Peptides against a protein of PDB entry 7BDX. Designs and how they scored, part 235

Target 1, 212 residues: chain A of PDB entry 7BDX
Amino acid sequence: EMGAAACTLLWGVSSSEEVVKAILGGDKALKFFSITGQTMESFVKSLDGDVQELDSDESQFVFALAGIVTNVAAIACGREFLVNSSRVLLDTILQLLGDLKPGQCTKLKVLMLMSLYNVSINLKGLKYISESPGFIPLLWWLLSDPDAEVCLHVLRLVQSVVLEPEVFSKSASEFRSSLPLQRILAMSKSRNPRLQTAAQELLEDLRTLEHN

## One batch from the design tools (peptide; made by RFdiffusion4, then SolubleMPNN)

Design b2_p23_4_s4 (from b2_p23_4, 13 letters changed)
Fold by OpenDDE base, seed 2:
Structure b2_p23_4_s4 (fold): chain B 212 residues (1-212), chain C 212 residues (1-212), chain A 23 residues (1-23)
Amino acid sequence: as target 1 above (212 residues)
Amino acid sequence: as target 1 above (212 residues)
Amino acid sequence: MLTFDQEVRLTLEELERAHRAAA
């Protein structure tokens, strides 16, 4: 209980850039994020056997951890830190997103996707995650999720890829050959306005790329 | 392990006033500090049966908690919060300091004493803790500790009392009748320069009060 | 840049509920 509370507070205060700098300025950041990855992985592995109530202390703790990573990645120095020094954590997040089934752990997925999106703001970060094995299949796997928020953040991440020519060119063939166009088109007709808009924008971006 | 790491990071960043404000500005501060008190108490109670290695995750966690309280109390709004809204925590700290034996849990004692000292900077805080039952006996109990750092922080807290006429006058009779003068005199001859100086200053302050 | 104030609030609320249930 106390651990979850403390971590949640840390998450809350990490919304400040100064706090992120303070977290990273210490000598414990590397270890912290290493353990973070392990903890998140342990949680996801535990889901196969026991229906952990989403409201458990454990789940809240993991949400807070994911939130901290997201907030760190929202800041330039945080992105640099993650991409340079915590690649294992990024790999773990990618793996966990792949291990979760559609509709499973929606909130955690959203936070993890948000973190990856933030990382993708850095070209180096975008390069790293996009070059990860199975990245493109992972995007489509995640896009099959029934949750609108999950899909929204997937679309945002996809957009980060397509809007960066250097990155997109490397995966363009695989991307085009496997693009779930019908799924994205369906999302452009969603009743969720945010999802609808994101899908429409992505479709426009994709069309622009085909004409060039 | 992760809980201790997270809490330690929270402790580290709480050295910033802005972080303290952020912690307290949330709707979870009350609950956090309530649980903090309970957690610290549980730890101290566990010491009677098992020699928890001072370097255990549990001990590090409790140190971090005590550190957070100390850092919160170092800031004006933090003192106000503690004195107005977290009196139970202050009572718990006082109790724990009384429950620990001389030489036991020195680091924790120091942190708790530092927190009380910081609270004492606020007149309302000083009034509250000094009016707590058994406060004066507690001071002398703590002053019997063989650890120089513990004694140093006790002396500082005593100084806070004697330098505030409104507070001192209420306890002056008990204070004077029970003052371990010989112990303080011995400390003024300590090889520890900080302890020596603190004891000397306190003796000077006490002399000044007797002449008035 | 996504700031996640809403998610922080939601998780905090959920945490509070969990703590109440555990109490």
Scores: peptide ipSAE 0.019, ipTM 0.727, DockQ to the pose 0.059; fails the geometry check
Fold by OpenDDE base, seed 3:
Structure b2_p23_4_s4 (fold): chain B 212 residues (1-212), chain C 212 residues (1-212), chain A 23 residues (1-23)
Amino acid sequence: as target 1 above (212 residues)
Amino acid sequence: as target 1 above (212 residues)
Amino acid sequence: MLTFDQEVRLTLEELERAHRAAA
């Protein structure tokens, strides 16, 4: 309980750029983010067979950790730190996103996807993530989620890839051959305006790429 | 382990005034500090019969909590919060300082004493602490500690009381009748320069009060 | 002293720039 509370407070204050810099400037950042990945992994592994209690201290703890990672990735020095010094954490996030079933741990998925999107703001981060084994299939797996917010953040991550020619060209063939076009088209007609807009924008971006 | 790491990071960033304001400005501060007191109490109670492992995750966790409290009390809004909204925590700290034996949990004692000293910077805080039952005997109990740093912070807290006439007058009789003068005199001859100075200053302050 | 990469992809400027996760 206390751990979850402390982590939640740390999550809250990590919304500040100065706090993120303070977290990273200390000699404890590496250890923290190393253990973060392990903790998140342990949580997801523990979900097998148990009904997810979203309001559990453990869930809140992991949500806070994911939130901290997201907030760190929201700023330049944080992205650099994650890409240079916490690659294992990024790999863990990607793995966990693949291990979770559609509809499972929606909030955690959203936070993890937000963190990956933030990492993708840097070209180096985008390259690292997009070159991860099974990245493209993972995107489509995540896009099968019934939750609109999960799908929204998947589409945004896809867009970050598509809009970077240097990165997109490396996986363009796999991307085009496996594109769940009908799913994206369905999302472009969603009643969720954010999802609708994101899907429409992505479809427009894809059309532009086909003409080039 | 992760809880201790998160709490340690929170402790580190709480050295910033802006972070303290952020902690207090949220809707989670009350709950956090409530649980903090409970956690610290549970830790101290668990020490009975077990050899204190200073490097344990639990110890580190509690040290971090005490550090956070100290850092919060170091700023004006933090002191006000503690005195107005977290009195139970202050009572807990006072109780724990009494429950610990001389030489036991030195680091924790130092942090807790630092927090009380910080609270005493405000007249309202000083009044609250000094009016706590058994406060004067507690000071003398703590002054019997073999650790110079513990004694230093006790002397500083005593000085905060002595230098405030409105507060000192309420307990002056008890104070004078129980004053461990020989102990303070011994400290004024300490090889520890910080302790020596603090003891000398307190002795000077006490002499001034006797002449008034 | 932190050294950090200031490189940001311009193609993302048309999108929501960064996510802040509210606690």
Scores: peptide ipSAE 0.049, ipTM 0.793, DockQ to the pose 0.043; fails the geometry check
Fold by OpenDDE base, seed 1:
Structure b2_p23_4_s4 (fold): chain B 212 residues (1-212), chain C 212 residues (1-212), chain A 23 residues (1-23)
Amino acid sequence: as target 1 above (212 residues)
Amino acid sequence: as target 1 above (212 residues)
Amino acid sequence: MLTFDQEVRLTLEELERAHRAAA
């Protein structure tokens, strides 16, 4: 309980750039993010079926950890740190996103996707995650989630890849051959306005790429 | 391990006033400090004899908690919060200082004493802790510690009381009748320059009070 | 081009609000 409370507070204050700089400027950052990945992995491995106690201390603890990673990745120096010094954590996040079933641990999935999107703002980060084995199939796996918020963040991440020619060119063939177009089209008609807009924009971007 | 790591990071960043304000501005502060007191109490109760594993995760965790309290108390709004909303924590700290034997958990004892001193900067805080049952005997108990750093922080806290006429007047008779003068005199001759100076200043302040 | 807020920060309070609204 105490660990979760401390981590939750750390999550809250990590919304500040100055706090992120303070965390990374210390000698404890590497260890913290190493253990973070291990803790998140242990949690996901411990899940029994699709049922998760969202209100448990353990869940809240892992949410806080994922939130901290997201907030760190939102800062330029944080992205640099993650891409240069915590690649194992990025690998872990990608792995965990693959291990979770559609509808399982939606909140955690959203936070992890947000962190990956933030990392993708850095070209080096985008290159790293997009070149991970099975990255494109992972995107489509995640896009099969029934949760609109999960799908929204997947679409944003996909768009991040599509809008970077250097990255897209390397995977364009695989991307085009496996694109779940019907699923994205369905999302463009969603009642969720955020999801609808994201899907429409992605479709427009994809059309532009077909003409060029 | 993860909880301790998160708490250690929170301790580090709590050195910033802005971070303290952020912690206290959230809705989790009350719960955090409540659990903090309970966790510290549980740790002290679990100690077997005078031997403590200083390098254990549990010890480091509790040190971080005590450090956070100290850093919060170093800020005006933090003192106000502790005195108004976390009096139970202050009571717990006083209790734990009494439960620890001389030489036991020196680092924790120092952090707790530092937090009390910081609280004493606020007159309301000073009044609260000095009016706690057994406060004066507690000071003398702590002053029997063989550790110079413990004694230094006790002397500083004693001086905080002595220099506030409104507080000192209420306990002056008890204070004068029980003062371990020989112990303080011995400290004024210490090889530790910080302890020596603190003891000398206290003796001078006490002499001034005898003349007025 | 919708200026997507490219930098996403999330506090627990914001997450809770989002989930309460969805609930």
Scores: peptide ipSAE 0.012, ipTM 0.733, DockQ to the pose 0.036
Fold by OpenDDE base, seed 4:
Structure b2_p23_4_s4 (fold): chain B 212 residues (1-212), chain C 212 residues (1-212), chain A 23 residues (1-23)
Amino acid sequence: as target 1 above (212 residues)
Amino acid sequence: as target 1 above (212 residues)
Amino acid sequence: MLTFDQEVRLTLEELERAHRAAA
């Protein structure tokens, strides 16, 4: 309980760039983010089947950790830190996203996807995560989630790839051949305005790439 | 381990006034500081005899918690919060300081004393802690500690009382009758410059009060 | 009052705007 409370507070204040810089400027950052990955992995592995209790202290603890990672990645120096010094954490996030079933641990998936999106703002970060084994299949796996927020953040991450020719060119063939176009088209007609917009934008970006 | 790491980071960033305000501005603060007191108490109660392992994760966790309280109390709004909304935590700190033996958990005692000193900057805080049952005997108990840092922070807290006539007058008789003058005089000759100065200043303040 | 998860979302929205502007 105390750990979850502390992490929650840390998560809240980590939205500040100055706080992120303070976190990273200390000698505790590397250890913290290393253990973070381990803790998140342990949590996901402990899940029996499709059931997770969102209100558990453990869940809150892991949510806060994922939130902290997201907020760190929201800042340029944080992205640099994650990409340079905590690649294992990124690998863990990618792994966990693949291990979770559609509809399972939605809030955690959203946070992890948000963190990956933030990392993708950095070209080095985008290159790293996009070159991860099974990245493209992972995107489509995640896009099969029934949750609109999960799908939204997947689309945003896909867009990050599509909008970067240097990255997209490396996987263009696989990307085009496996693209769940019908799913994305369906999302472009969603009643969720954010999901609708994200899907429409991605479709537009894809059309532009086909004309070139 | 993860909890200790998170608390340590939170402790580090809590040195910022903006971070303290962010911590207190949220709806999690009350719960956090309530659990903090309980956690600290549980730790102290778990200590067998005079032995404590400073390097344990539990110790680090509790140190970080005490550090956070100290940093919160270092800020005006933090003092106000503690005095108004977390008096139980202050009571717990006072209790734990009394429960620990001379030389036991020195680092924790220092942090707790630092927090009390910071609270004492607020007149309402000073009044509250000084009116706690056994406060004066507690000061002398703590002053018997062999550690110079513990003694230093006790002297500073004593000085806070002495320099506030409204508070000192309430306990002046007990204070004067129980004052370990010889101990303070010995400290004024300490090789530790900070302790020496604190003791000298307190002695000067006491002399001034006797002339009035 | 904003929840901590809302704070994360707000930060993300700001990044989206910045990233898109750079693209």
Scores: peptide ipSAE 0.027, ipTM 0.777, DockQ to the pose 0.047; fails the geometry check

Design b2_p23_5_s1 (from b2_p23_5, 9 letters changed)
Fold by OpenDDE base, seed 2:
Structure b2_p23_5_s1 (fold): chain B 212 residues (1-212), chain C 212 residues (1-212), chain A 23 residues (1-23)
Amino acid sequence: as target 1 above (212 residues)
Amino acid sequence: as target 1 above (212 residues)
Amino acid sequence: SMEALLNATEIRSERFEDSLQPP
């Protein structure tokens, strides 16, 4: 309980750039983000046996950790730190997103995807995550999720790849060959306006790339 | 481990006034400080049986909590919050300081005493803590501690009482009758310059009060 | 609420600001 409360407060205050800088400027940052990845991994591994109540202190704790990572990644210095010094955490997030089943831990998936999206704002970050083993299959796995918010953030991440020619060119063949076009088209007709817009924009971007 | 790491980071960033305001402005502050007191109490209660390694994650966690309270109390709005809305935490700190034996959990005692000192900067805070049951005996109990830093912070707290006539007048009789004068005189000759100075200043302040 | 924390979570840094062009 106390750990979750403290971590939740840290998550809240990490919305400030100055707080992120303070976290990173300390000698504890490397350790913190290392343990963060391990803790998230441990939590996800524990789910295969026990229906952990999504509202448990443990869940809240891990959500707060993912939130902190997201807020760190929202800032340039935070992205630099994560991509340069905490690649293991990024690898862990990618792995956990692959390990989770469709519909499993939706809130955590959203936070992890948001963190990856924020990392992808940096070209170095985008390159790193897009070059991860099985990245494209992972995107399609995640896009099969029944949750609209998960799908929304996957589409945003895909768009980040598509909008960067240097990155897209490396994976263009695999991307085109495996693209779940019917699924994305279905999302472009979603009642969720955010999902609809994201899917439509991605489809437009993809059409533009096919004509060039 | 992760809880201690998160709490330690929160402690570090709570040195900022803006972070303290953010902590207090949220809907989580009351819960956080409530659980803080409970957690500190639970930790101290656990010490009677197990020589918990002072460097344990649990110890670090509780130290960080005490550090956060201290940093909150260092700011005017934080003092107001603690004295108005978290009196139970102040009561808990006073209790824990009484429950701990001389030489036991010195670092924690120092942090708790620092938090009380910071609270005492506010007249309302000073009144509240000085009116606590057994406050004067508690001060002398703590002043019997072999640790110079504990004694230093006790002397500072005593000085805060002595320097406020409205507060001192309420306890002057008990204070004078129980004053460990020989102990304070011995501290005024300490090799620790901070302790020496604090003891000397207090003795001077007390002499001034006796002539008035 | 988790929603309030999510809202406090910056989702969109404007892509335009942090194009660190490689030197």
Scores: peptide ipSAE 0.023, ipTM 0.777, DockQ to the pose 0.062; fails the geometry check
Fold by OpenDDE base, seed 5:
Structure b2_p23_5_s1 (fold): chain B 212 residues (1-212), chain C 212 residues (1-212), chain A 23 residues (1-23)
Amino acid sequence: as target 1 above (212 residues)
Amino acid sequence: as target 1 above (212 residues)
Amino acid sequence: SMEALLNATEIRSERFEDSLQPP
């Protein structure tokens, strides 16, 4: 219980850039983010068969960890730190997104996807995650999720890749050959306006790339 | 391990007044500080017979909790919060300081004493802790500690009481009758300059009160 | 709720180009 409470408070205050800088300026950041990845991985591995109680202290703790990573990645120095010094954490997040089944741990998926999206704002971060083994298949796997919020954040991440020519060009063939176009088209007709807009924008971006 | 790491980071960032305000402005502060007291109490109760490994994750976690309380108490709004809304935590700290033996949990004692000292900056806080049952005997118990840092922070707390006429007058008879004068005099001859100075200042303050 | 959780992440994902370069 105490761990979840402390981590949740840390998550809340990490919304400040100054707090992120303070976290990263200390000699404890590396250890913290190393353990973060391990803790998240252990949590996901423990999900085998048990109905996840979303409101458990353990779940809240892991959510807070993912939230902290997201808030760190929202800051320039945080992105630099993650991409330079916490690659294992990024690898873990990508792994966990693959390990989770459709509809499983929706809240955690959203936070992890948001963190990756924030990382993708940095060109180095975008390159790193997009060059990760199985990245493109992972995107499509995640896009099969029944949850609209998960799909939304996947589409946003896909858009970050598509809009960066240097990154997109490296994977364009694989991307085009495996693109779940029908799924994206279905999302463009979603009743969820955010998902609908994201899908429409992505389709427009993809069309633009076909005409170039 | 993760809990200790998270709490340690929270401790570090809590050195900022803005972070303290953010912690207290949230709806989670009450729960956090409630659990903090319970966690510290559980830790101290677990010490019965085992050689405390000062470097254990559990110890570090509890140190971080005490550190957070100290940093909160260093801020005006934090003192107000503690005195108004977290009295149980203050009571717990006083209790734990009494439960710990001389030489036991020195680092924790120092942090707890620092927190109480910070609380004592507020007149309401000073009144609250000084009116706690057994407060004066507790001071002398703590002053019997072989650790110079513990004794230093006890002397500082004693000085806060002595220098506030409204508070001191209520307990002056008990204070004078039980004062470990010889111990304080011994401290005034300490090789530790901070302890020496604190003891000398307190003796001067006490002399001034005798002449008034 | 999902909304409550997302609100705890006060710094949101923003789409802009960051110029941070590798050391």
Scores: peptide ipSAE 0.026, ipTM 0.780, DockQ to the pose 0.045
Fold by OpenDDE base, seed 4:
Structure b2_p23_5_s1 (fold): chain B 212 residues (1-212), chain C 212 residues (1-212), chain A 23 residues (1-23)
Amino acid sequence: as target 1 above (212 residues)
Amino acid sequence: as target 1 above (212 residues)
Amino acid sequence: SMEALLNATEIRSERFEDSLQPP
């Protein structure tokens, strides 16, 4: 209980750039983010089979951790820190996103995807994430999620890849061969305006790349 | 481990006024400080007899909690919050300071005393603390501690009482009758310049009150 | 609420290449 409460407060205040800088400027940052990955991994591994998201202190704790990572990644120096000093955490997030089933731990998935998207703003971060083994299959796995928010954040991450020619070219063959086009097209007709727009924009970007 | 790490980061960033405001502005603050008191109490109660300060995650966690309280109390709005909305926490801190033996949990005592001192900056806080049952005996109990930092912070808290006539007058009889004058005089000769100065200043303040 | 916390989480919507300095 207390740990979750403290971590939740840390998450809340980490929305400030100055707080992110303060977190990173200390000697505890490396250890914190190392343990973060381990803690998130332990949580996901503790989920038995088709277990949905838990309403527990443990869940709240892990959500707060993921939220902190997201907020850190929202800041340039935070991205630099994660991409240089906490690559294992990024690898862990990618792994956990793959380990979770469609519809499982939706809030956690959203937070992890948000963190990866923020990391992807930097070319260095985008390169690192996209060069991870199984990244393209992972995107499509995640896009099979029934949750609109999960899918939205996947589309945004996909767009980050597509919009960067140097990154996209490396996986263009795999990307094109495995693209769940019908799924994305269906999303472009979503009643959720955010999902609809994201899917439409991605489709436009893909068309542009095919004609150039 | 993770809880202690997260709480330690929260402690570190709470040195900022804006972070304190952010902590207090949320709906989680009341619960956090309620659980803080309970957690600190559980820790102290878990100490068996003459046990010294523990080098454990639990200790680190409790230290971070005490540090957060201290940092919150360093800010005007934080003091107002503690004195209005978390009186039970203040009562708990006072109780725990009484429960600990001389030389026991020195770092925790220092942090708790620092928090009480910060609270005492406000007249409302000073009144609340000083009107607590057994407060004067508690001060003398704490002043018997062999640790110079503990004694320093006790002297500072005593000075807060002495410098406020309205507060001091309420307990002046008990204060004068129980004053460990020889102990304070000994501290005024300490090799520790901070302790020496604090004791000297307090003695001067006491002399001024006796002659007026 | 958890929803409020999720909504309060900062994200960047625009992709850019910024000049980064070590913290």
Scores: peptide ipSAE 0.023, ipTM 0.780, DockQ to the pose 0.057
Fold by OpenDDE base, seed 3:
Structure b2_p23_5_s1 (fold): chain B 212 residues (1-212), chain C 212 residues (1-212), chain A 23 residues (1-23)
Amino acid sequence: as target 1 above (212 residues)
Amino acid sequence: as target 1 above (212 residues)
Amino acid sequence: SMEALLNATEIRSERFEDSLQPP
């Protein structure tokens, strides 16, 4: 309980840029983010296919950790720190996103995807995550999720790849050959307006790339 | 480990007034400080007279909690919050300071004493803690500690009482009758300059009160 | 609730608002 409460408060205050700077400016940051990855991994491995109650202290704790990572990645210095000093955490997030089944731990997936999206704002971060082994198959795996919010954040991450020619060119053939076009088209007809918009924008971006 | 790391980071960033405001402005603050008191109490009760290694995750976690409380109390809105909404935590701190033996958990004692001193800057806080049952005997118990830093912060807290006539008048007879004058005089001759100064100032304040 | 925490504390950066390039 206490750990989850402390971590939740830390997550809340990490919405401040100054707090992120304070976290990262200390000698404790590296250790914290190292343990963060391990903790998240341990949690996901403990799920053994059973839906752990989203309301458990452990779940709340892990969500708060993912929230902190997301908020750190929302700031330029935080992205730089993650990409330069905490790559293992990024690798862990990518792995965990692959280890989770469709519909499993949706909120955690969303936070992790948001963190990756924020990292992708940094070109170095985008390069790093996109060059990760199995990244493209992972995108499509995640896009099979029944949750609209998961799919939304996958589409946003895909858009980050597509909008960066230097990154897209390295994987363009694999991307084009495996693109779940029918799935994205279905999302462009979603009743969820955010998902609909994101899918439509991505389809437009893809069409533009086919003509160039 | 992870809980201690998160709590340590929260402690570090709580040095910011804006962070304290953010912590207290949320709907989680009350619960957090309630659990904080319980956690600190559980830790102290677990010591069973054995020196738990100061380096344990549990020790670090509790130190961080005490540090957060201290930092919250260092700010006006934080003092007001503690005095108005988290009195149980103040009661817990007072109790724990009484439960610990001389030389036991010195760092924790220091942080807790610092928190009480910070609370004492608010007259309402000073009134509250000074009117706590056994407060004066507690001061003398704590002043028997062999640690100079513990004694320093006790003397500072005693000074807060002495310098506030409205507070001092309520306990003046008990205070005067039980004052460990020889102990304070010995501290005024300490090789520790901070302790020496604090003891000397307190002796001067006491002399002034005897003449008025 | 956890949902309330997500809504209150989560920050999302938009790519068009912050385009950090490698040094």
Scores: peptide ipSAE 0.022, ipTM 0.778, DockQ to the pose 0.055; fails the geometry check

